# Designs tried in a protein design run: peptides against a protein of PDB entry 6J07. Part 2

Target 1, 107 residues: chain A of PDB entry 6J07
Amino acid sequence: GQRGWFCGSVSQDLRQFWVAEGGTISDPRAADFLFSCDASHPDTLRIYQSLDYIEDNATVFHAYYLSAVANAKIKNSVALGHFILPPACLQKEIRRKIGSFIWEQDQ

## One batch from the design tools (peptide; made by RFdiffusion4, then SolubleMPNN)

Design b1_p8_2_s3 (from b1_p8_2, 3 letters changed)
Fold by OpenDDE base, seed 1:
Structure b1_p8_2_s3 (fold): chain B 107 residues (1-107), chain A 8 residues (1-8)
Amino acid sequence: as target 1 above (107 residues)
Amino acid sequence: SVVDFLKS
């Protein structure tokens, strides 16, 4: 499916890109993809607290993925797995092991 | 999947 949910932290430009590429916007429970730019945003926190997420049936991705796709010469060259957005409580440990997140590297 | 989305 092409249904996406967007945290309030995601810009309208990225939402528009999603729709322009054929996606639709839905509530979190119906969405195939969950996008956020801020793990501490109240919208995203509610996702992390949901049963779907707790039961490992949901994944939140950083919306910067969409920017990367928009700018890529080859769309499939951008790996979605690099854009998993974990809860804030896990991010520091992840950075220690694998380095800065991809959305932090060009800031 | 996302790949399917991008190809559509």
Scores: peptide ipSAE 0.026, ipTM 0.593, DockQ to the pose 0.048
Fold by OpenDDE base, seed 2:
Formats: sequence, C-alpha cells, structure tokens
Structure b1_p8_2_s3 (fold): chain B 107 residues (1-107), chain A 8 residues (1-8)
Amino acid sequence: as target 1 above (107 residues)
Amino acid sequence: SVVDFLKS
C-alpha cells in the first residue's frame, strides 16, 4: 500500500513528494507507513501510545527517508530500516550502541 | 515497501 500518515513535524515538501510519487495521505490507523521528524512531537507521541504501536503493529519512520530517496541517484538504494524512528526513551541507548541516527548526521 | 513505491 501507498498510504502514509505524516506527523505535523513533517514539511509539506516531503508530503508533496510522497503524493507526487503516487502515495496518498491517510489517518494513522489506515496508513501503511507512518512518518515523523520528531519523536517528541505530540502527533508522534500519540502513535507511540496507540494500541497498534504497543502491540508492535506499527512502525514510525523518520521522514528524512523521503528526502534521502528524493536525492538518491538510485531510489531503492536508501534503506528504510535505517530510518526507524524509535521513541525518545529508546534513542539514547540506541545512540550508545550504534551511534547517531542517519538524520542527525551530515549528508 | 516504500522503496518499491518510491522507485516508480
């Protein structure tokens, strides 16, 4: 599916890119993909608190993924898995183990 | 996947 939900933290440009590529924008429950640029944004926090997320039926991705894809010479060369956006409470420990997230790095 | 979607 090509249904995406976007946190309010995501720019209109990235949303437009999604739509331009054939995606649609939906509510979180109907979405196939959840995008956010801020794990602490109220919209994203509501996702983390949702039953779907708690039951591991939802994953939030950093919307920078879309920017990376847009700028990639080969669109499928960008790994979505590198853009999983975990709750803030987990990010500190993740950084300890694997370093800064890709969206926090110079590109 | 998103990758498959975006490459189109």
Scores: peptide ipSAE 0.025, ipTM 0.593, DockQ to the pose 0.052
Fold by OpenDDE base, seed 4:
Structure b1_p8_2_s3 (fold): chain B 107 residues (1-107), chain A 8 residues (1-8)
Amino acid sequence: as target 1 above (107 residues)
Amino acid sequence: SVVDFLKS
């Protein structure tokens, strides 16, 4: 499916891109993909607190993925797995082990 | 899947 949920931290431009590519916007429970630009945003925090997430049935992705897709000559060359957005409490340790997140490298 | 989405 192409149902996406978007945290309030995600720009309208990225949401519009999702829709332009055939996606629809839904609530988190119905969504196939969850997008956020801020792990500390209240909307995203509520996802992390949900049973679906706790039980590892949900994944939050950084919406920068959509920007990367939009800019890629070959859209399917962008690996969604590189854009997993973990809770803020885990990010420091992850950076220590595997380096900065992709969405941080262009800053 | 994501691949399916991108192919749309």
Scores: peptide ipSAE 0.024, ipTM 0.583, DockQ to the pose 0.048
Fold by OpenDDE base, seed 3:
Structure b1_p8_2_s3 (fold): chain B 107 residues (1-107), chain A 8 residues (1-8)
Amino acid sequence: as target 1 above (107 residues)
Amino acid sequence: SVVDFLKS
């Protein structure tokens, strides 16, 4: 599927890029991909509180992934797993173990 | 497309 849900924290530019690449915009329940730029945004919080997420049937990705893919010099060089956006309550611990998130770094 | 890459 090519259906994406976007948190209100994601810019229109990134949304338009998704659509330009063949994606469609959908509600979270129908979406194949969930994108956000802010784990603390109310839209994203509602995702984390949903049964789908609680039951581990949903993953939120940072929308910066789309920019990284678009700007990658080597095709397929961007790892989607590095762009999983966990709830804010877990981020500090994750940073302690593996370092700052890619979207927080200068590239 | 980027979307196709996302699925890979």
Scores: peptide ipSAE 0.027, ipTM 0.618, DockQ to the pose 0.060

Design b1_p8_2_s4 (from b1_p8_2, 4 letters changed)
Fold by OpenDDE base, seed 1:
Structure b1_p8_2_s4 (fold): chain B 107 residues (1-107), chain A 8 residues (1-8)
Amino acid sequence: as target 1 above (107 residues)
Amino acid sequence: SVVDYLLS
């Protein structure tokens, strides 16, 4: 199974889906995947401030990825790379270059 | 970093 950490901003439903798909839930240091729905949440901010993140050894993904996987009709059709969740201070510049984030497009 | 790549 895959080890994942979840920000408090992530719903219990998405956490349960992760476990149902064979994942486990761990602390941030042990996790292979870090999920959040809010770059400004205190839990996520602590990740961005960690040595692992500062040294480019960690990436935060938007938990909407899990919803996309759950709703996908074709296996492996959802690209994890489209769900990278950068710090809030960088999001405006990123949107300018690559457009709105995928989790914002259905709003 | 991955973020730097997105900004490049």
Scores: peptide ipSAE 0.151, ipTM 0.757, DockQ to the pose 0.166
Fold by OpenDDE base, seed 5:
Structure b1_p8_2_s4 (fold): chain B 107 residues (1-107), chain A 8 residues (1-8)
Amino acid sequence: as target 1 above (107 residues)
Amino acid sequence: SVVDYLLS
């Protein structure tokens, strides 16, 4: 299975979905995917401050990706790239250029 | 970086 790390901001339901789909839960260093629902959460901040992240060897994704996958009618129709979760300090500028993040839409 | 790409 695929190895994922989850910020404390991610619901148990989304974690369970990950496992149900064949994923495993691991620490950040071992994880292939890092999921968070809050860029300002201490868990996520530690990722942004890590050497792996600073060296561009890690990417944080918004866990809403998993919800989108769960609700998708077509397998593999959800693009993971749309769910990159940047540090909070950059989000305003990104929204100005690209628009609201997908996890902020239709809420 | 990925973040740089988003900001470009």
Scores: peptide ipSAE 0.139, ipTM 0.749, DockQ to the pose 0.167
Fold by OpenDDE base, seed 3:
Formats: C-alpha cells, structure tokens, sequence
Structure b1_p8_2_s4 (fold): chain B 107 residues (1-107), chain A 8 residues (1-8)
C-alpha cells in the first residue's frame, strides 16, 4: 500500500478517498506522500521546517490532486507534478513563471 | 529540489 500524511487542512472526504483507493494514513516520517490544502497551515509549516524537507527528501502535494483523480474522465490523466505545493513564500515567484496553480483555477 | 526545478 501507499502511505500518506494529511495536513489538518485536508477534508475527511479526501482522506477517505485515499483510503478507499488503497492508501493508508501515516505520520510524516513514514509517509510516501504528503498532502495539504494550505501551505500556511501549522501542520504543513512543520513539514517545510523538517530536516527531510530541507534536505529535499520530501515533497508536499496539494490534496486537490485527489479530487482531480476522483473526477478524471481518463484514467491516469492527472499529473501529480502539477500539484506540488511549495512554501507560501515561494508561490508568488512560481506563479510568475508557470501561472496560477491548478487548485486556484476553475475547472 | 523539486521547488528549484519549478523555479528554473
């Protein structure tokens, strides 16, 4: 199975979807995937401040990825890379280069 | 890092 950590900002619906798809919920250190809906949430901030993240051994993804997967018309059509959730302090610069984040857009 | 890649 796949182990995921979830920020408190992530709804129970998305967590339940993860589990329904075969995932398990774990602490950040054991998790293969880190999900958040808020880069400024204290839970997520602790991830960004962790040694694993600082050493580039962790990536935070926006939990909207799970919603996109759930609603995708074509299986495996959702690119996880589009859902990387960087620290808030970097988001403005990233938006200038690649545009608004997908979770900020109307679909 | 992944973030660095996004900023490149």
Amino acid sequence: as target 1 above (107 residues)
Amino acid sequence: SVVDYLLS
Scores: peptide ipSAE 0.149, ipTM 0.756, DockQ to the pose 0.167
Fold by OpenDDE base, seed 2:
Parts: sequence; structure tokens; C-alpha cells
Structure b1_p8_2_s4 (fold): chain B 107 residues (1-107), chain A 8 residues (1-8)
Amino acid sequence: as target 1 above (107 residues)
Amino acid sequence: SVVDYLLS
């Protein structure tokens, strides 16, 4: 099993996909995976401000990962690491180094 | 951290 927390910015469809794939939905403290579609959403901001995140015990991923998995021809072919969602204050510098995020490229 | 890695 895999426990996930979802920011309010994440669609119900993606949440349903998570559950359909065997995941469960939990509060942030219990979750193994934290999903968001908006680093500036209040829900996500609270994660970034939490002790778990500050102490590097939590990572936020962009929920577009789930869409990519859903559309993938081969299971496990989508790398979760490509979907790390950093705080907005860091995204600009990250883009300078690695380019636009995957979820931005398809927009 | 993972974020630090991305920034390195």
C-alpha cells in the first residue's frame, strides 16, 4: 500500500486514479507521498512550512506525475524524481539550471 | 535534501 496526501489543487480524477491503483488518501503527517498542482496553494504552503518538510522528511511531488503514469504504456516507466515540486521561491533558480518542469512543458 | 540536489 501507499499513502498519499493531496493538495486541494489536485483534481478528483487524479485522486481517484491513485486509489484505483491501490493507494490510500491520508493526512499529510501519515502520507508517504505528497501531491500538489500548485506550490502557491495554501495547502502546499503549509507543507513547506511544516517541521517534516523543513527537516527534509517530506517531499512534495506535482500531481501531474499521476497523469503521466496513467498515460504511460509501460508501468513504472515514469520517474517520480522528475516531478518534485519545490517551493515557488526556489523554482526560478531551478529552472535556470535544469530548464522548465515537465508539467510546464505540456502547457 | 532533494531540493538542494536540484539546486546544486
Scores: peptide ipSAE 0.149, ipTM 0.755, DockQ to the pose 0.172

Design b1_p8_3_s3 (from b1_p8_3, 4 letters changed)
Fold by OpenDDE base, seed 2:
Structure b1_p8_3_s3 (fold): chain B 107 residues (1-107), chain A 8 residues (1-8)
Amino acid sequence: as target 1 above (107 residues)
Amino acid sequence: SELLEEFL
């Protein structure tokens, strides 16, 4: 699907880009993609606390993915999987093992 | 686009 939910931490520009690329904006429960720029934002926290997320039926992605896509002609291929935004409780360990997140490097 | 590919 093309339905996306956006945390309040995501700029209007990125939301507009999503729509320009054919996406629609929906409520979290209806969304196919969940975008956030802040794992600690209340909106995102509510996602992490939702049954859908707890039951592994939802994934939150960092909205910087959209910025990367917007600049795809300049950058190499953009993989959505590189932009998974995990809860804060997991980020430290992930960063320790894999390194800094892409959005931390380029944003 | 990469975004379009994710929608497909």
Scores: peptide ipSAE 0.031, ipTM 0.671, DockQ to the pose 0.068
Fold by OpenDDE base, seed 5:
Structure b1_p8_3_s3 (fold): chain B 107 residues (1-107), chain A 8 residues (1-8)
Amino acid sequence: as target 1 above (107 residues)
Amino acid sequence: SELLEEFL
């Protein structure tokens, strides 16, 4: 699908890019993709607290993915999986094992 | 596009 939900932390520019690329915007329950720029934002926290997320049926992605796609010089060079945005409580441990998140490297 | 591939 191509339905996306956006946390309030995501800029209008990124939302517009999503739509320009053929995506639509929906509520989180109907969305195929969930985008956020802030794991601590109330909107995102509600996702993490939802049954869909708790039951591992939902994934939140950092909206910087869209920026990376927009600026990519090579088609299909940006892997969505590298932009998974986990809850804040897990991020420090993930950084310890894997390193800084991509969106942190470029900002 | 890279984004489009996720729609297919």
Scores: peptide ipSAE 0.031, ipTM 0.668, DockQ to the pose 0.064
Fold by OpenDDE base, seed 4:
Structure b1_p8_3_s3 (fold): chain B 107 residues (1-107), chain A 8 residues (1-8)
Amino acid sequence: as target 1 above (107 residues)
Amino acid sequence: SELLEEFL
């Protein structure tokens, strides 16, 4: 699917890139991909609290993935799985196991 | 892009 939902924390430029690449924008329930730049943003928190997310039927990705794809001619590869944006309560444990998130490294 | 097309 190519339907995406965007948290209010995501810039208009990244949204426009999504559409330019053939994606469409939808509400979270209809979306195939959920993008956010802030796990603590109210929009994203509502996703984490949703039944779809709790039942592991939804995944939130950091929108920096789109920026990385846009600049992929410079970078070797961009793996969507590396841009999973977990709830804040899990991030510390994840960092201990696999290191800092990619979007944090480039900040 | 080719990378994004994999998922679109």
Scores: peptide ipSAE 0.030, ipTM 0.670, DockQ to the pose 0.064
Fold by OpenDDE base, seed 3:
Structure b1_p8_3_s3 (fold): chain B 107 residues (1-107), chain A 8 residues (1-8)
Amino acid sequence: as target 1 above (107 residues)
Amino acid sequence: SELLEEFL
């Protein structure tokens, strides 16, 4: 599916890119992909508190993935899995194990 | 893009 939900933290430019690539914008319950640029944004927090997320049936991705895809001519590949955006309370521990997130490296 | 189409 091509349905995406966007946190209010995501710029209009990235939303427009999604639509330009054939995606549509939907509410979180109907979306196939959930994008955010801020794990602490109220919109994203509501996702983390939802039953779908708690039951591990939803994943939030950092919207910088779309920027990386847009620049794919420079990058050999872009792995969506590298853009999973975990809750803020878990990020410090994750950074300790795997290093800084890719969106923090490129920006 | 082709990369995006892998998931869309």
Scores: peptide ipSAE 0.029, ipTM 0.667, DockQ to the pose 0.066

Design b1_p8_3_s4 (from b1_p8_3, 5 letters changed)
Fold by OpenDDE base, seed 4:
Structure b1_p8_3_s4 (fold): chain B 107 residues (1-107), chain A 8 residues (1-8)
Amino acid sequence: as target 1 above (107 residues)
Amino acid sequence: SELLELFQ
């Protein structure tokens, strides 16, 4: 699928990149991919509270993935799985196990 | 591109 939903925290530039690469923008229920830059943003929080997410039928990705893909000619390959954006309540535990998130390293 | 691979 090529349908993406974007939290209000995501810049217009990243949204435009998605569309330029052939993606479309949809509401969360119809989206194949959910992008956010802020796990605490109200838009993203509503995703985490949704039945689809609670039942593990949805995944939120950090939109920095799109920036990394756009710059992939300079950097190594980009794995989408490394850009999963979990709820804030889980992030500390994840950092203890696997280290800081990629988007935090480049901030 | 890696993004296009998601669409294919």
Scores: peptide ipSAE 0.032, ipTM 0.677, DockQ to the pose 0.062
Fold by OpenDDE base, seed 1:
Structure b1_p8_3_s4 (fold): chain B 107 residues (1-107), chain A 8 residues (1-8)
Amino acid sequence: as target 1 above (107 residues)
Amino acid sequence: SELLELFQ
């Protein structure tokens, strides 16, 4: 699948990069990937409140992943799993256990 | 690329 949904917090540049790499843009229910730059944005909050997300059938990724891919010097060196964007209410606990998120370090 | 891997 190559369908992506984008929160309003994601820049047009990153959306255009997604499309340039062969992706398409769709609504959240049809999307294979969900991208956001802000866990507190209303668009993203609606995802977290959806049954699909609550039932672990959806994952939100930080759109900085796309920037990392665009700037990568080695192919396949950027792992999508490192860019999972959890709800804001969980981030503090996660940081306590595993440290700051990649997008917070490099952005 | 990493994106290509996602789409394959």
Scores: peptide ipSAE 0.032, ipTM 0.677, DockQ to the pose 0.064
Fold by OpenDDE base, seed 3:
Structure b1_p8_3_s4 (fold): chain B 107 residues (1-107), chain A 8 residues (1-8)
Amino acid sequence: as target 1 above (107 residues)
Amino acid sequence: SELLELFQ
């Protein structure tokens, strides 16, 4: 199924969009997708500290992905991989190699 | 990139 967990940093609008698109909302352990708007939010930090994440069995995505999908004119034109939200401690290095995150570019 | 591969 399309089960998503949402950090408290994610707006209700984005959560509602997820549900409107057929998704359900679950706890992190049951979720297929983990969404956050803030790598430093306590909810997200708990994900990064979880065994699933440490063992590379979980990925956190920036919830701006949902906004991008909502605004996309071409179906399936938004790549989820561009919205991986890494821990804050790694973001500077990632920006150095890849550039600014897509959610930062549109803000 | 290499870093992205760590998270997917």
Scores: peptide ipSAE 0.027, ipTM 0.629, DockQ to the pose 0.192
Fold by OpenDDE base, seed 5:
Structure b1_p8_3_s4 (fold): chain B 107 residues (1-107), chain A 8 residues (1-8)
Amino acid sequence: as target 1 above (107 residues)
Amino acid sequence: SELLELFQ
């Protein structure tokens, strides 16, 4: 699918990049991909509280993925899985085990 | 591109 939902925390530039690459923007229920830059943003919190997410049928990705793709020198070198954005309550533990998130390293 | 892989 090509449908993406964007939290209000995501810049218009990244949204435009998504569309320029062939994506469309939709509501979260219809979206194939959910993008956010802030796990504590009200829009993202509503996703985490949704039945789709609670039932493990939805994943939120950090929109910095799009920036990484835009700036990548090698095609297909950016792994989407490294940009999963978990709820804030889990992030500290994840950092302890795996290290800082990619979007935090580059900003 | 990486994005194309998401769409195709």
Scores: peptide ipSAE 0.032, ipTM 0.675, DockQ to the pose 0.062

Design b1_p8_4_s1 (from b1_p8_4, 3 letters changed)
Fold by OpenDDE base, seed 1:
Structure b1_p8_4_s1 (fold): chain B 107 residues (1-107), chain A 8 residues (1-8)
Amino acid sequence: as target 1 above (107 residues)
Amino acid sequence: SAEAELLQ
């Protein structure tokens, strides 16, 4: 199965979609996927400060990925890699390299 | 890291 952790910044609707698609919700240590909508949220900050993250064994994804999947007509048309949510301290430089993040383009 | 890959 697919185990996911969710920051408090993620809506209940997106959590419910995850479960409806066959996922389960777990603590960060057991999760295969970490979802957040806010790199500055205390929950997400604790992830960035964890040993798993520091040792490159964890990646945080923006939960907007789930919304994109829900709205996609073709399966597998949404690339998870486009939804990596880096710490706030890195975002400005990343935007200079790849442009605005997908979740920012529809705001 | 995932972030490093994005910056390259």
Scores: peptide ipSAE 0.213, ipTM 0.795, DockQ to the pose 0.235
Fold by OpenDDE base, seed 3:
Structure b1_p8_4_s1 (fold): chain B 107 residues (1-107), chain A 8 residues (1-8)
Amino acid sequence: as target 1 above (107 residues)
Amino acid sequence: SAEAELLQ
């Protein structure tokens, strides 16, 4: 199975999609995948401040990944790596190097 | 870190 944690910034629809695809929802310590839609949300900030994250044992992904998977025409065509959600303090520099984040491009 | 890899 796949265990996911969700920031409060993630809609119930995306959570439901995760479950519909066979995922379960867990606390962040037990989760294999951490999803957020807001790097500045208090829930996500607590992840960034956690020992697991500080020790590079955790990665936060933007929940838009789930929308992309839902809409994908080709199975397994969505790369999870494109949806890494870094702390807000790093995002400007990252955008400068790789361009706008994929979840920002349709806004 | 994942962030470091993004910045490469």
Scores: peptide ipSAE 0.206, ipTM 0.790, DockQ to the pose 0.235
Fold by OpenDDE base, seed 5:
Structure b1_p8_4_s1 (fold): chain B 107 residues (1-107), chain A 8 residues (1-8)
Amino acid sequence: as target 1 above (107 residues)
Amino acid sequence: SAEAELLQ
């Protein structure tokens, strides 16, 4: 199955959706997907500081991806790549180039 | 890196 790690910033509802869709929850080293709602959360910061992340073997995604999937009318229509959650220190520059992140657009 | 992709 698909193994996911969840930052403490992610709601239980989104975690439950992951499991309902067939996913399992694991520690970050075993996970295939890393989800967070807060790049500044200590859990997420530890990911960014990990060797796996530094060596480009891990990517953090905003958990809003799961909400988007849940609300999608067409299966597989949500692009995971739109939900890459970069470290907070990079976000301002990224927004300058690409605009607001998708998880910010309804706020 | 994933971030590099975003910055393109």
Scores: peptide ipSAE 0.216, ipTM 0.795, DockQ to the pose 0.243
Fold by OpenDDE base, seed 4:
Structure b1_p8_4_s1 (fold): chain B 107 residues (1-107), chain A 8 residues (1-8)
Amino acid sequence: as target 1 above (107 residues)
Amino acid sequence: SAEAELLQ
């Protein structure tokens, strides 16, 4: 199944979309997907500090992925990998390598 | 890590 955890920074609309598409909402330990809209939110920071994340067994994704999926003309044309949300301390260097994050381009 | 892959 598709078990997702959501940071408090994620809107209820996006959470509802996840459920409408067949997903369930769970705690971070049980979740297959971790969604956040803010790398600096306390909820997300706790993920980055967890052993699962430190040991590379967890990845945080920007919840804008769900908006992109909802608006996509072609189903499953949105690549989840483009929505990896790294800790704030890494974002500047990543932007130098690959450019602005996709969720920042519409801001 | 996922972040390391982004930095390639």
Scores: peptide ipSAE 0.211, ipTM 0.793, DockQ to the pose 0.237

Design b1_p8_4_s2 (from b1_p8_4, 5 letters changed)
Fold by OpenDDE base, seed 3:
Structure b1_p8_4_s2 (fold): chain B 107 residues (1-107), chain A 8 residues (1-8)
Amino acid sequence: as target 1 above (107 residues)
Amino acid sequence: SEEFEKLQ
C-alpha cells in the first residue's frame, strides 16, 4: 500500500507530493512507510522507541527520498534503500563506513 | 505511485 506516516519535521510540500502521487497519510502503526527529515525530532524518536522498530519491523526513511523521486529523470532510478534514516546515535559510525548520507550531499 | 507500489 501507500500509507505513509510523516514526522512533524517533514514539509507540507513533501506531504502534498506524497498525496499527489496516490499516497495517504496515516498513524505510524498503520503506515507502510515512515518518513522523517530529522532523526532527533520528538516524533521520530518515538518511532525509534516503539516495539515495531525495536523488533526490526519498521524502517524510517528520510523524506528527501520524495524530493529525489520528484526530480529523477529516469523512472525508478531512485533507490529507497539509500534513504534509510537511522537513529542519530548511529549516524556517526555509519558515515565513517559508507560516507555522508545522500540527503547531506551537494546537489 | 507506481514506484511506491513496487517497493512492497
Scores: peptide ipSAE 0.032, ipTM 0.658, DockQ to the pose 0.055
Fold by OpenDDE base, seed 5:
Structure b1_p8_4_s2 (fold): chain B 107 residues (1-107), chain A 8 residues (1-8)
Amino acid sequence: as target 1 above (107 residues)
Amino acid sequence: SEEFEKLQ
């Protein structure tokens, strides 16, 4: 499926792109993909605090993934896994190990 | 197709 949930931090343009590419918008429980632009946004924090997330059954992705897909010259050239958005408490350590996140480099 | 379409 192509059901997506969007944090309030995600622009309408990115939501529209999702729909234009065949996606639908749903609540987080039904969604196949969870998108956010801000790990500290209340909407995203609620995801991190949910049982689904705590039990490792949910993943939040940075919505910049959609921008990267929209601008990519080659289909399937953008790896979704590079856009996992972890809780803020983990980000500094991750940056220390692997460098800045893609969305921070390109924006 | 985009990656997300491929995955689902």
Scores: peptide ipSAE 0.035, ipTM 0.667, DockQ to the pose 0.055
Fold by OpenDDE base, seed 2:
Structure b1_p8_4_s2 (fold): chain B 107 residues (1-107), chain A 8 residues (1-8)
Amino acid sequence: as target 1 above (107 residues)
Amino acid sequence: SEEFEKLQ
């Protein structure tokens, strides 16, 4: 499915792109994809605090993924896995190990 | 689009 939840930190443009590409917008519990642009946003924090997330049944992705898809010449050339948005408490260590996040490089 | 479908 293509049900997406969007943190308030995500622009309407990206939301509209999602819909234009066949996606729908839903609440977090029904969503197949969770998008955010800010791990510290209250909306996203609530996701991280949810039982689904704690039990590793949910993943938050940075909405910049959608921008990358929109700008990609080849469909499926953008790897969603590169856009996993972890809680702030983990980001520092991740950057240390694998470098800056893609959205930090380009956005 | 197809790229979203393949993510599932």
Scores: peptide ipSAE 0.033, ipTM 0.660, DockQ to the pose 0.056
Fold by OpenDDE base, seed 4:
Structure b1_p8_4_s2 (fold): chain B 107 residues (1-107), chain A 8 residues (1-8)
Amino acid sequence: as target 1 above (107 residues)
Amino acid sequence: SEEFEKLQ
């Protein structure tokens, strides 16, 4: 599906891009994709605390993915998997193992 | 679009 949920930290421009590309906006429980720009935002924290997330049935992506797609010169050149936004408590360990996140490099 | 579904 093309249903997306957006944290309040995500700009209206990125939301509009999602819709322009055929997506719809829904609540987190119905969404196929969860987007956020801030792992510490209350909206995102509620996702991390949900049973769906705890049971590994949900993934939060950094909304910068949409910006990267919008600016990409080659279709399918942007890997969604590189934009997984983990809880703050896991970020230090991830950076130690694989380096800084893409959105931190470009923003 | 189909791009999102393919990458998920």
Scores: peptide ipSAE 0.033, ipTM 0.661, DockQ to the pose 0.063

